# Designs tried in a protein design run: peptides against a protein of PDB entry 4KTY. Part 236

Target 1, 266 residues: chain A of PDB entry 4KTY
Amino acid sequence: YVLNDIGVIFYGEVNDIKTRSWSYGQFEDGILDTCLYVMDRAQMDLSGRGNPIKVSRVGSAMVNAKDDEGVLVGSWDNIYAYGVPPSAWTGSVDILLEYRSSENPVRYGQCWVFAGVFNTFLRCLGIPARIVTNYFSAHDNDANLQMDIFLEEDGNVNSKLTKDSVWNYHCWNEAWMTRPDLPVGFGGWQAVDSTPQENSDGMYRCGPASVQAIKHGHVCFQFDAPFVFAEVNSDLIYITAKKDGTHVVENVDATHIGKLIVTKQI

## One batch from the design tools (peptide; made by RFdiffusion4, then SolubleMPNN)

Design b2_p30_7_s2 (from b2_p30_7, 16 letters changed)
Fold by OpenDDE base, seed 3:
Structure b2_p30_7_s2 (fold): chain B 266 residues (1-266), chain A 30 residues (1-30)
Amino acid sequence: as target 1 above (266 residues)
Amino acid sequence: MPLNLEEVDEHTWRRKGADLSYNPLPITLD
């Protein structure tokens, strides 16, 4: 099959869906060499480089700069000193070539930039990949498969107690591979995410998580299935923190998270 | 528990019975 080198990324809000073009450039000069360099920086042995499970997991870690001096530094505080604002990037090529040339993490990225670069990485290494956008994407940071929203007695959100958060949208990747490490039927599309969100066994990485497993609630399957499941299927738990230290569940909303999941065919 | 999703098209899914009127906590495109 022929891989597309230009794609569309969905973003915005569920009631105002927007699109932007992204140049993956997996066939451009120097890009394959850069992808190999990324795996070299990860100290990935040669034997593992033929395994899409290992490659996608390493890529998930290395496309972000955390832990390992990987490709992209994230920034969400609207301060982009000594770097490029995330919205200024139009494709993966400039980012990857800058990384290869400077041998330092590139500033800056957000979710669609991470997903774009990661998509290039996967495709360049022969792994079919696509970008997925989830609207109302949960960020569960305590691994309980729910969004705990703490309220003051007056009904306002207690931002100090509320650690979990919801992205209006979030982009990650799906990579196509067999999963001999899982039961039959859980190969195919695997969710992988290079945006640094949570630590997974010592590194900021996510996946590969079987999409089929997640769809059927099999969160026990490696890797990071609970986190990905929570992104698309968390219940919102509204908890009032009383002055006496007790917690009371006021409401449960099972319809808020994962309102729309959009992907594009390769 | 399986996801309570319905297909909109071959590449688009949504939560069944989702209330689209909710306002998100935005971390959005810059």
Scores: peptide ipSAE 0.065, ipTM 0.439, DockQ to the pose 0.574
Fold by OpenDDE base, seed 2:
Structure b2_p30_7_s2 (fold): chain B 266 residues (1-266), chain A 30 residues (1-30)
Amino acid sequence: as target 1 above (266 residues)
Amino acid sequence: MPLNLEEVDEHTWRRKGADLSYNPLPITLD
């Protein structure tokens, strides 16, 4: 995981899985220096730079430009003015070197670009990491561990009331580390995500969340376990909003979210 | 270093042969 500098990212639809090559380039000239620069920009204490928990959490914040003038500006509007469309990137090297030279956030990224750059960051700093793709990935924005889909009385989706959303796919990272801050058994793979989705204790960041904890429903364990749990395991709750202001649960779908989670084995 | 990009318009560049199908899409449920 640390030594591989080229990877494969899965994307597309669950019934039409696609792959893309991505050059991580963690050994390329200037990349380690850039990763150190990223931690400098984060004003990360020297004492914390050897702790993979802190490093991965800081990385999840700094790979996106939100809050802290981090590496990548996210854009999903399909315009991408004054920048590079997310699909134009082929690897992490150009992005990281551009960030280092310009000292300004690079435009633009989406989930696989964030995950690619974050994977380089982690591997460059000696943290085993891989990219994970989740098909039908939930975005819970009210922290209730479910997807609330509001319907009009005619059965159409009420887009004004429906705040939660589902991506056809989403990419994030898993990083390997011990978790002495958690009970025994919850080390190993930790979910971390640099795509700016939700605020986590004051910053757009996510993780590290223990994959074992998520797998066993321990959503109380730091960091951001509820959000990651919801991404892969949310029930869809279909709610009819009545004209009188009452809400009626019409249906519950426990099979829609997290239909497939894919990662390269090595 | 220069990127291998082509101009799409006066303010937008892309790598030659870039595939916009990479973009994730929000799912509209009904």
Scores: peptide ipSAE 0.039, ipTM 0.679, DockQ to the pose 0.029
Fold by OpenDDE base, seed 4:
Structure b2_p30_7_s2 (fold): chain B 266 residues (1-266), chain A 30 residues (1-30)
Amino acid sequence: as target 1 above (266 residues)
Amino acid sequence: MPLNLEEVDEHTWRRKGADLSYNPLPITLD
């Protein structure tokens, strides 16, 4: 169980790691009520609210506003005129209380904001949780477990041939729980992510994915293990797109993605 | 090969001109 209501989030570049303070505020007045309200908005059955697997999965969906009018609206266009710039947030409390009072999604968040709010949500509900930062985090858009980088014949990158991208850093959460739905040994830390990245069975959500499963390449385990695996372990596949439509693999870089994963111990 | 990455946003990079695809084969992390 996590009792610390103030944390540190790692961000920046792999060669210039930065930290920011984040106030989780899981014990502040109204925060637990708001977390319960979030589950109410998700129409989560009472029977499921005691199951950290279900709770974390619902949380991953509800902390983002997509699909279900959840807590935070993501924005990455550097235009934040209709809300608070993501960088202006210093903790979860104001966000959650605004959500509770307005009953509308709060603007705006990016990965560390999502992770911060999600961390509060998990901790409020008694789920041990921490924030993880992955430097050079792959966003595999086509679920092939590789980061395809298409090159023109001149060697320049063609960004139009794939929607795959690499975050200089990405923050998500790990939640501690047993996984009776998985084989023995795959409990413990589970990756969950509320930043809306990919659709998972009809909703923008991610996890829980067993960290142990990911470490051992067991991507067949629910939930979203392939995506999480790709975030940390995708090979960069440099593909030259020929004018005739053929693709030629020029190089493979197995060292770029997931170069550094940083988290604080609970 | 070094990545020719371009900034998509302040936190997102992608290779200039590249389109990426995914293949879900199990890989063990070292």
Scores: peptide ipSAE 0.033, ipTM 0.430, DockQ to the pose 0.040; fails the geometry check
Fold by OpenDDE base, seed 5:
Structure b2_p30_7_s2 (fold): chain B 266 residues (1-266), chain A 30 residues (1-30)
Amino acid sequence: as target 1 above (266 residues)
Amino acid sequence: MPLNLEEVDEHTWRRKGADLSYNPLPITLD
């Protein structure tokens, strides 16, 4: 989880799982320097750099360009003007070296690109890390741990009222660390996500969230456990918005979100 | 080595033979 500089990223659909290679290149020339530069840009003090909790949280913020002129600009509109389409990248090295050279955010990334670059960052700094793919990944926008799907009376989705969304797949990272800030037993793999999805206490960042805590429903533990929990275990709540303004729950689907979570063993 | 890029439009470049199927897609629910 630290030494392997070539990885596999899972993507596609739950019933049609696909893989691609990704070159992390954490040992290539200039990459460590770039990772240190990223922490410098974040104004992270030297004492904090020895704490994987702080490092992973800062990394989740800095790998995306939002808020802090971090590494990657996300784009999901299929235009990619003045940049490189996310699918064109094959590894982290070119992205990180471009960032270091230009000192400007690199265009463009999507979830697997963010996860790939973040994986390099973590591994480069000696934090065991892996990429995780979640199929049917929820994005809870109102922090209620459920996906509220509003329907018209004819059964069609009311896109105006429906703010929550689901991705066919989403990639993030898990980083291995102890969590002395949490109760005993909640160290180990921690979910961290650099794809800018939701604001976390003033910045687009996510984690570290204890995987063990999430698995056992302990969403009160820092950081961002409710959001990560929702990504993998939200119920779909189908609500009919009546013309008279009333709401009626029509159906609840507890099986749709987080159907499969996949990571490479090495 | 620099990426082997081809022009898509006046402002957009991609790797030659790039597969755009990697892009995650929002799911339409009903």
Scores: peptide ipSAE 0.244, ipTM 0.722, DockQ to the pose 0.029

Design b2_p30_7_s3 (from b2_p30_7, 18 letters changed)
Fold by OpenDDE base, seed 3:
Order: C-alpha cells, then structure tokens, then sequence
Structure b2_p30_7_s3 (fold): chain B 266 residues (1-266), chain A 30 residues (1-30)
C-alpha cells in the first residue's frame, strides 16, 4: 500500500465536476506529532489508539473545533475576518502545524478542508483513507431518513419550516478497517465525516459507518449509519404548509439525492 | 462601510464580489 501525499478533491456540480489538488503532507515534519497531539487533546486512552474504529471516530470529532476545541473552525457565511478563507488552503500541513503551535482551533474550514485534514490524520496513523465527494448531498437534521422540503402555497420554499438542506456537493472520508463490532461482511470502507453537521451522541462527529451497510440499507449499524444513508439516498418530500396549519405532501422525488459519488483511486 | 449582499441562490445571500468558486452551495429547489 502506497500512501500519496498529494491528492485530488472533487467539487463543483454534478454537471460540472471540478477538481483541485490537495497536499496531505502526512510525511512532513511535525505532522505525525500533531496527529498524536490531537489524540492527546481528545484525552484518548492509549489502549484505544490502536483501534481504527475508535481513532476514526475520535478524529471525526477532533478535526472540527466544536465541542472539544479541535482543529478547524467551520464557516459558511463567506465572512472570514479572523482567519484564512477556506478556499485559500492548499493542504493539511499548514493547518495542522498552526493548530499544534497555537493550541487553538484554526480558522476557517469547509467540507473539503475538513476532509483534507481528516485524510491526513487517518493516513498518518496508518489507516487507509480517501476523500469522497457526494453531489446533491442531503443533510437530514431530524433523523427521519428523508428530506422534508416545506413549500408555501405559491410553491416557494418555506425557509422557516424547512430545516433539512441539500448541498450541491459535500466531501467526507472513507477509511479502511475491519469491523469486528459488526456482522461479517461489513468491514472494509467506512464513511467518516469531520465536517460538523449533526450531533452524534453528544458530539459533532460522524462514523465510522459501514459503506457496505449503507449500500444495502442497513442503517441500524453503528455509527451514524442513518445520517450517512440520508446523505446519499434520501427521498425529497415536498410538503405544502397551508395557512390553516395543514401539511400536504405534494411530491416525492426519490432520484435527486446522491446523483454521483466520486473518489480518487487510492 | 455598509455590507452589500447579493443573492447567489434562492435565499442565499453573500457579500458582493465574494469568491464562491470552491464553496459548496445549497441547492436551489425549483
């Protein structure tokens, strides 16, 4: 197995796929030390550091700053006055070294930045990992495995009632590991996501979720399989909220979410 | 200096002149 220190991240739209290079720099000076420091900050027991399940789950929490003063502060409002715009980053090295030096969360990241840093973290610790881009990526925030889109009577989206969202693209990671905690056949690639999207048992983290389980609709398997499933396979439920408080399902679209999932060959 | 916002997608407002070339965006629903 050869670990590349330079990768490609897919982004853009499904009809206009774009790529950018990303320097993972897992072999650069200080990077491994920083990854160990991240686990120290997480107060991870030494006994757990050899378990890729625990490591990837901790990593998904610690690469984002929420809850635990982790590596990256996310920002999506296009106001980056107190840090570096997410688009300005070209790799993981500067981010990780800044975190190690300052001992404070680094500003700012978005999904591809989170995924890039997380990929470095996983690879540094000997976990095979890759970045995955999902086009038309759903964010189910009420754990019902569907996207509830509320419409006004005029057909426009009611932003006050609509809490679920769909991104044109979203990046997360897949990590290779055995899953002795799951039934046979659900090892291999595991979805993990460090972009802070939803709370998972008290922390903003996601995974590891068995890719095989997701593909076969086994959302009962730990961790966060329902959320990952929803990202790639949610039905869009269009609901008209009438003035009298009545909700009427107008349409169901089962084909919109997860149009394309792309990853670079390892 | 006042903040000048422009709509880039339905109900998505950003600062005028902002570079969104890399940023993920909420999908505009028809």
Amino acid sequence: as target 1 above (266 residues)
Amino acid sequence: MPLNLVEVNEHVWVREGADLSYNPLPITLD
Scores: peptide ipSAE 0.236, ipTM 0.697, DockQ to the pose 0.033
Fold by OpenDDE base, seed 2:
Structure b2_p30_7_s3 (fold): chain B 266 residues (1-266), chain A 30 residues (1-30)
Amino acid sequence: as target 1 above (266 residues)
Amino acid sequence: MPLNLVEVNEHVWVREGADLSYNPLPITLD
């Protein structure tokens, strides 16, 4: 998970899983320098650079351009005229080198691009890392650990009221580290995500969240465990919003979110 | 500038003209 410079990213649908190759290139010329430059741009102190908890959290913020002039600008509106379409990237090297040379955010990325670049960043700095794909990935934006889907009386989705969303798939990273800041047993794989989804204590970042903690329902542990938990284990709550202002829960589905979580094994 | 979505299947919405080969899709479940 550190030495491999080429990987496979899973995407597509849960019933039609697809794969693509991704060149991480963590040993290519200029990549380590660029990773150090990223931490410099984040104004990360020297003492923190030896701490994988801090490094992975800073990386999750800096791989996206929001807040801090980080590496990648996300775009989901199919307007890529002023950069490279997300699907055109084949690896991390060109993105990172462009960032280093231009000193401006690179356009454009989506989840697998963010995850690919973040994986390079982590591995380059000696942190074991892998890309994880979650099918039917929830995006809880009100921190209630459920997906509220509002329906009109005719059964159609009320898009105005429905703020939470579900992706057919989403890619993020897991990084291996000890967690002395958590109780014993919650080290190991930590979920980290550089795709800008939600603001976490002032910045668009996510993690590290203990995979073991999430697996056992310990969402109180830092960082962003509730959000990651919701991505993989949210209940879908179907609510009919009546004209009189009342809300009625019509159905609860606890089976759709997090149908499959896939990662490459060594 | 607003995001235009089109339904390509029941309760499956995509960006108009989107490259469906790679882009994740917002979905609404029934």
Scores: peptide ipSAE 0.099, ipTM 0.605, DockQ to the pose 0.041
Fold by OpenDDE base, seed 5:
Structure b2_p30_7_s3 (fold): chain B 266 residues (1-266), chain A 30 residues (1-30)
Amino acid sequence: as target 1 above (266 residues)
Amino acid sequence: MPLNLVEVNEHVWVREGADLSYNPLPITLD
């Protein structure tokens, strides 16, 4: 495989696709040492460090600061006090070196920053990896594989009842590995995500989820396949909350989520 | 090269000339 130290990240909207460069810097001084330090902080034993399944899952947890004082603090409030706005970063190197030096989470990241840093981490450790952008990306909050949109009787969204959300775009990673823990044919690209979205068995992490399994609707395969499936394939369920307290399904949109998934060829 | 940052607000640092338009946005559904 070819490991490029400069990549392209897709963002924007499905009808207005944009690109930005990102410096992964996996060969820069101190970066490999920092990746090893991240695994040390995760208390990962030596035997686990040779297993890409374990490494990618640990990485998905450790690239975000939640639970374990990992690399990046996420922020979506557009204030970014005591830190750097996510859009100001141009690559992984400064973030990783700051983390190694300060031994404290770096402020701040959003999905493409998490994906950029995670891509560096995976590549440094010899795992082929790429960034994937999903347009109209769903965030299933209650793990029911659908987006429940609650409406008032007048047709307006009830923000109190609506917990699920949709992003115009979301970035995560795909990592290449064998999956001996899954049936034959479900190795290859695995979806992994370090952006803290949902708790997965006690930690904010996601994956590895077999891309082939997701494509064929096999959401029973570890790890976090239902969540990843929902990101790219959930139906929008519009539910009217009646004044009498009853809920009525008004419409189902099976075409809105996951309009386009884009990644750079390796 | 280390990131060259300037303070633009209280305790907020950005790269000079940085484009802050990359943030994903929640979609308002009608």
Scores: peptide ipSAE 0.167, ipTM 0.775, DockQ to the pose 0.029
Fold by OpenDDE base, seed 4:
Structure b2_p30_7_s3 (fold): chain B 266 residues (1-266), chain A 30 residues (1-30)
Amino acid sequence: as target 1 above (266 residues)
Amino acid sequence: MPLNLVEVNEHVWVREGADLSYNPLPITLD
């Protein structure tokens, strides 16, 4: 989880799981320096750099370019003008070195690219980390811990009534650390996500959220536990939006979100 | 922005013209 410089990222769909290799390159020349530079750009004080909680949270913010001119610019428009298509990256090294040399955000990334670079960042700084792929990953946009699917009276989906969405797959990271700020038993793997999805107290960042807490439904623990919980355990709520403006729950499906969570064992 | 969805599997809808080969895609279930 720290020493391996080549990883496997799972992607695709739950019924067609695919894998690709990713070179983390945490030992390559200039990579540690770049990781330190990232923390410098975040204006992270020296005392905090020894705290994996702070480091992982800052990393989740800085690996994406939003808010702070971090490492990667996300793009999902399938155009990717003025940069490298996300699928063209094969590892973290080129991205991080480009960021260090240009001192500008690198274009472009999507979830697996963010997760790959973030994994390098964490491992480079001595934090055990792995990439996690969640199939049928929910994006709860309105923080209600459910995935709202609005239907017209004819049964057709109305995607305009909610910003909630489900990704066929999403990649994020788990980082190993103690959590003295949480009750006993909620250390260990912590979910952290550098893909810019939701604002977390003023910045596009996510985590660390205790995996154990999430597994046991404890969403009150910092950081961003409700969002991570929703990613893996949201119920699909099918709501018919009637013409009179009323909403009627037609069905609840608790079986689709978080259908499969996969990570490489090392 | 309106999303034009097409069914790619039973009860699974994705953006029209979406490349399912690699990129993650927003989907909806009916």
Scores: peptide ipSAE 0.176, ipTM 0.597, DockQ to the pose 0.059

Design b2_p30_7_s4 (from b2_p30_7, 13 letters changed)
Fold by OpenDDE base, seed 3:
Structure b2_p30_7_s4 (fold): chain B 266 residues (1-266), chain A 30 residues (1-30)
Amino acid sequence: as target 1 above (266 residues)
Amino acid sequence: MPLNLEQVDEHTWRRKGADLSYNPIPITLP
């Protein structure tokens, strides 16, 4: 999880799983220096750089360009003007070296690109890390641990009222570390996500969230456990918005979100 | 510029064989 410089990323649909290779290149010339530069740009103090909790959280923020002129600009509009389409990247090295040389955010990334670069960052700094792909990944934007799907009276989805969304797949990272800030047993793999999705205490970042805590429903544990929990275990709540302004729950689907979570076994 | 990219238009570069199917998409729920 530290020494492998070539990886496999899962993507596509749950019923049509696809894979692509990704070159992490954590040992390539200039990559470590770039990772240190990233932490410099984050104004991370030297003492914190030895703490994987702080490093992974800072990395989660800095791999995306939001808030802090971090590494990658996300784009999901299929235009990609003045940059490189996310699908054109084959590894982290070119992205990180471009960031270091230009000192400007690199265009463009999507979830697997963010996850790839973040994986390089973590591994480069000695933090065991892997990429995780979640199929039917929920994006809960109102922090209620459920996906609220609003329906018209005719049964069609009301897109204006429905703010929550589901990705066919989403990639993030798991980083291995002890969690002395949590109760015993909640160390190990921690979910961290550099794809900008939601604001976490003032910044677009996510994690580290204890995978064990999430598996056991301990969403009160820092950091961002509710969001990560929702990504993999949200119930779909179908709500009919009546003309009189009332809301009626029509159905609940507890089986749709997080149908498959895949990571490469090393 | 990243290595092994070709210019598609004045502001966009791609690698040969790049697959746009990589892009995750938001899905409408049944």
Scores: peptide ipSAE 0.211, ipTM 0.698, DockQ to the pose 0.029
Fold by OpenDDE base, seed 1:
Structure b2_p30_7_s4 (fold): chain B 266 residues (1-266), chain A 30 residues (1-30)
Amino acid sequence: as target 1 above (266 residues)
Amino acid sequence: MPLNLEQVDEHTWRRKGADLSYNPIPITLP
């Protein structure tokens, strides 16, 4: 994984899977220096830079601009004023070099751009990494491991009450590392996500969350396991908000979220 | 059951009327 500088990112719909090429360019001139610069901007001490747990967690925070003037500014309003539309990027190199040169966040990214740049960051620093695409990816905003969908009495969604949401697809990264901070068996692939979605202990970051822990429902293991678990395994809870203020559970769908998780074996 | 969602781009659906700014917001199914 570390040696591959070109990859494929899966996107689209679960019934219409699409792929795009992405140039990671971890060996290109200036990219390693930029990755080191990112850690410098994060004020990461030298002792922690050899620990993939700390590096991946810092990377998940710094690849997004939120909180710390990191690499990429996210935008989902389809305007992309004074920047590059997310779809126009073809690789990580131009983004990282622009960040290093300007010392300002680069506009703009969405999930696959964040994942692409983060993959370059990890691989550049010798951490085996891959991009993962989750179709029907849930965003649980209240950490209750379910998607609460509130309905009006007429069956329409109450947009004011319904705060949880779902991406048709979402991309994040898996990084390979040992987890001596966890019980035996929970090393290996760790989910990390640089797309700014939820605050994790004061910063917009996510992971590393043990993939094995998630698969076995161990959401108590650091870091951010409940959020990652919810992305791939949330139940949809349909709740009717009655005019009298009462809430009635109308239906539960345990099959819709996390329909397909795809990664290329590179 | 149908959800009150709108497509904001080729890759993303959100709750209708939701803030589409840089700040993270909840997203719902089509």
Scores: peptide ipSAE 0.058, ipTM 0.483, DockQ to the pose 0.064; fails the geometry check
Fold by OpenDDE base, seed 4:
Structure b2_p30_7_s4 (fold): chain B 266 residues (1-266), chain A 30 residues (1-30)
Amino acid sequence: as target 1 above (266 residues)
Amino acid sequence: MPLNLEQVDEHTWRRKGADLSYNPIPITLP
């Protein structure tokens, strides 16, 4: 989880799992320097750089370009003008070196690209890290720990009533660290995500969220545990929006979200 | 190693043979 510079990323659909190679290149010339540069750009103090909690949180913010001119610009509209389509990248090295050279965000990334670059960043800094793929990954936009699906009275989905969404897959990272800021037992793997999805205390960042805490439903623990919990364990709430403005829960599906979470074993 | 990029339009380059199917897709549940 630190020494391997080539990885596998799972993607696709739960019924058609696909894999691709990704070169992390954490030992390539200039990559460590670039990771340090990223922390410099984040104005991270020296004392914090030795704390994997702070480093991973800063990394989750800085790997995306939002807020702080970080590494990667996301694009999800299939328009990649003046840049490289996310699928064109094969590893982290070119992205990080371009960022270091240009000192401008690199275009473009999506979840697996963010996760790949973030994995390199973490590993470069001595933090054991892996990429995790969640199939049927929920995006809870209103922080209610459920995935709201609004239906018209005729049964058709009304996508305008919520910003909640479900991805066929989403990639993020898990980083290994102790969590002295949490109760005993909630160290180990921590979910961190650099794909800009939700604002967390003023910035597009996510984690570290204790995987053990999430597994046991402890969503009150920092950082962003409710969001990560929702990604993997949200109930689908089918709500009929009536013409009179009332909402009626028609059905609840507790089995759909987070059907499969996979990562490479090394 | 630099990517082997091909120009796809005036302002866009991609790796030759890049698979755009990698992109995650938001799904609408019935």
Scores: peptide ipSAE 0.205, ipTM 0.713, DockQ to the pose 0.029
Fold by OpenDDE base, seed 2:
Structure b2_p30_7_s4 (fold): chain B 266 residues (1-266), chain A 30 residues (1-30)
Amino acid sequence: as target 1 above (266 residues)
Amino acid sequence: MPLNLEQVDEHTWRRKGADLSYNPIPITLP
């Protein structure tokens, strides 16, 4: 995980899985220096730079430009004016070196670009890391561990009331570390995500969330376990919003979210 | 260092052969 500088990212649809090569380039000239620069820009204390928990959390925040003028500006409008379309990137090196040179956020990224750059960051700093793709990935924005889908009385989705969303796929990272801040047994793979999705205690960041904790339903464990849990396990709750303001649960789908989670095990 | 990009319009560049199919899309649920 640390030594491989070329990887494969899974994307597309659950029934039409696609793959793309990505050059992490963690050993390329200037990349480690750029990763250190990223931590400098985050004003990270030297004492914390040896702690993978702190490093991965800071990296989660700094790989995206929100809050702290981090590495990548996300864009999903399919215009990408004044920048590079996310699909044009082939690896992390150009992005990181551009960030170091310009000292300004690089335009633009989407989930696989964020995950690719974040993977380079983690591996550069000696943290074993891999990219994970989740198909039918939920985005819970009200922290209730479910997808609230509001329907009109005719059965159509009420887009004004429905705030939660589902991506056909989403990429994030898993980082390997011990978790002395958690009970015994919840070290190992930790979910971390640099794609700016939700605010986590004042910043757009996510993780590290113990994969073991999530598997066993321990969503109270730091960091952001409820959000990650929801991404992979949320029930879809179909709610009819009546004109009188009452809400009626019409259906519950517990099988739609997190249909497939894929990662390359090399 | 220069990126191997072609200019699409006044303010937009892309790598030759860039594929927009990479973009994740929100799922519209019934």
Scores: peptide ipSAE 0.224, ipTM 0.683, DockQ to the pose 0.029

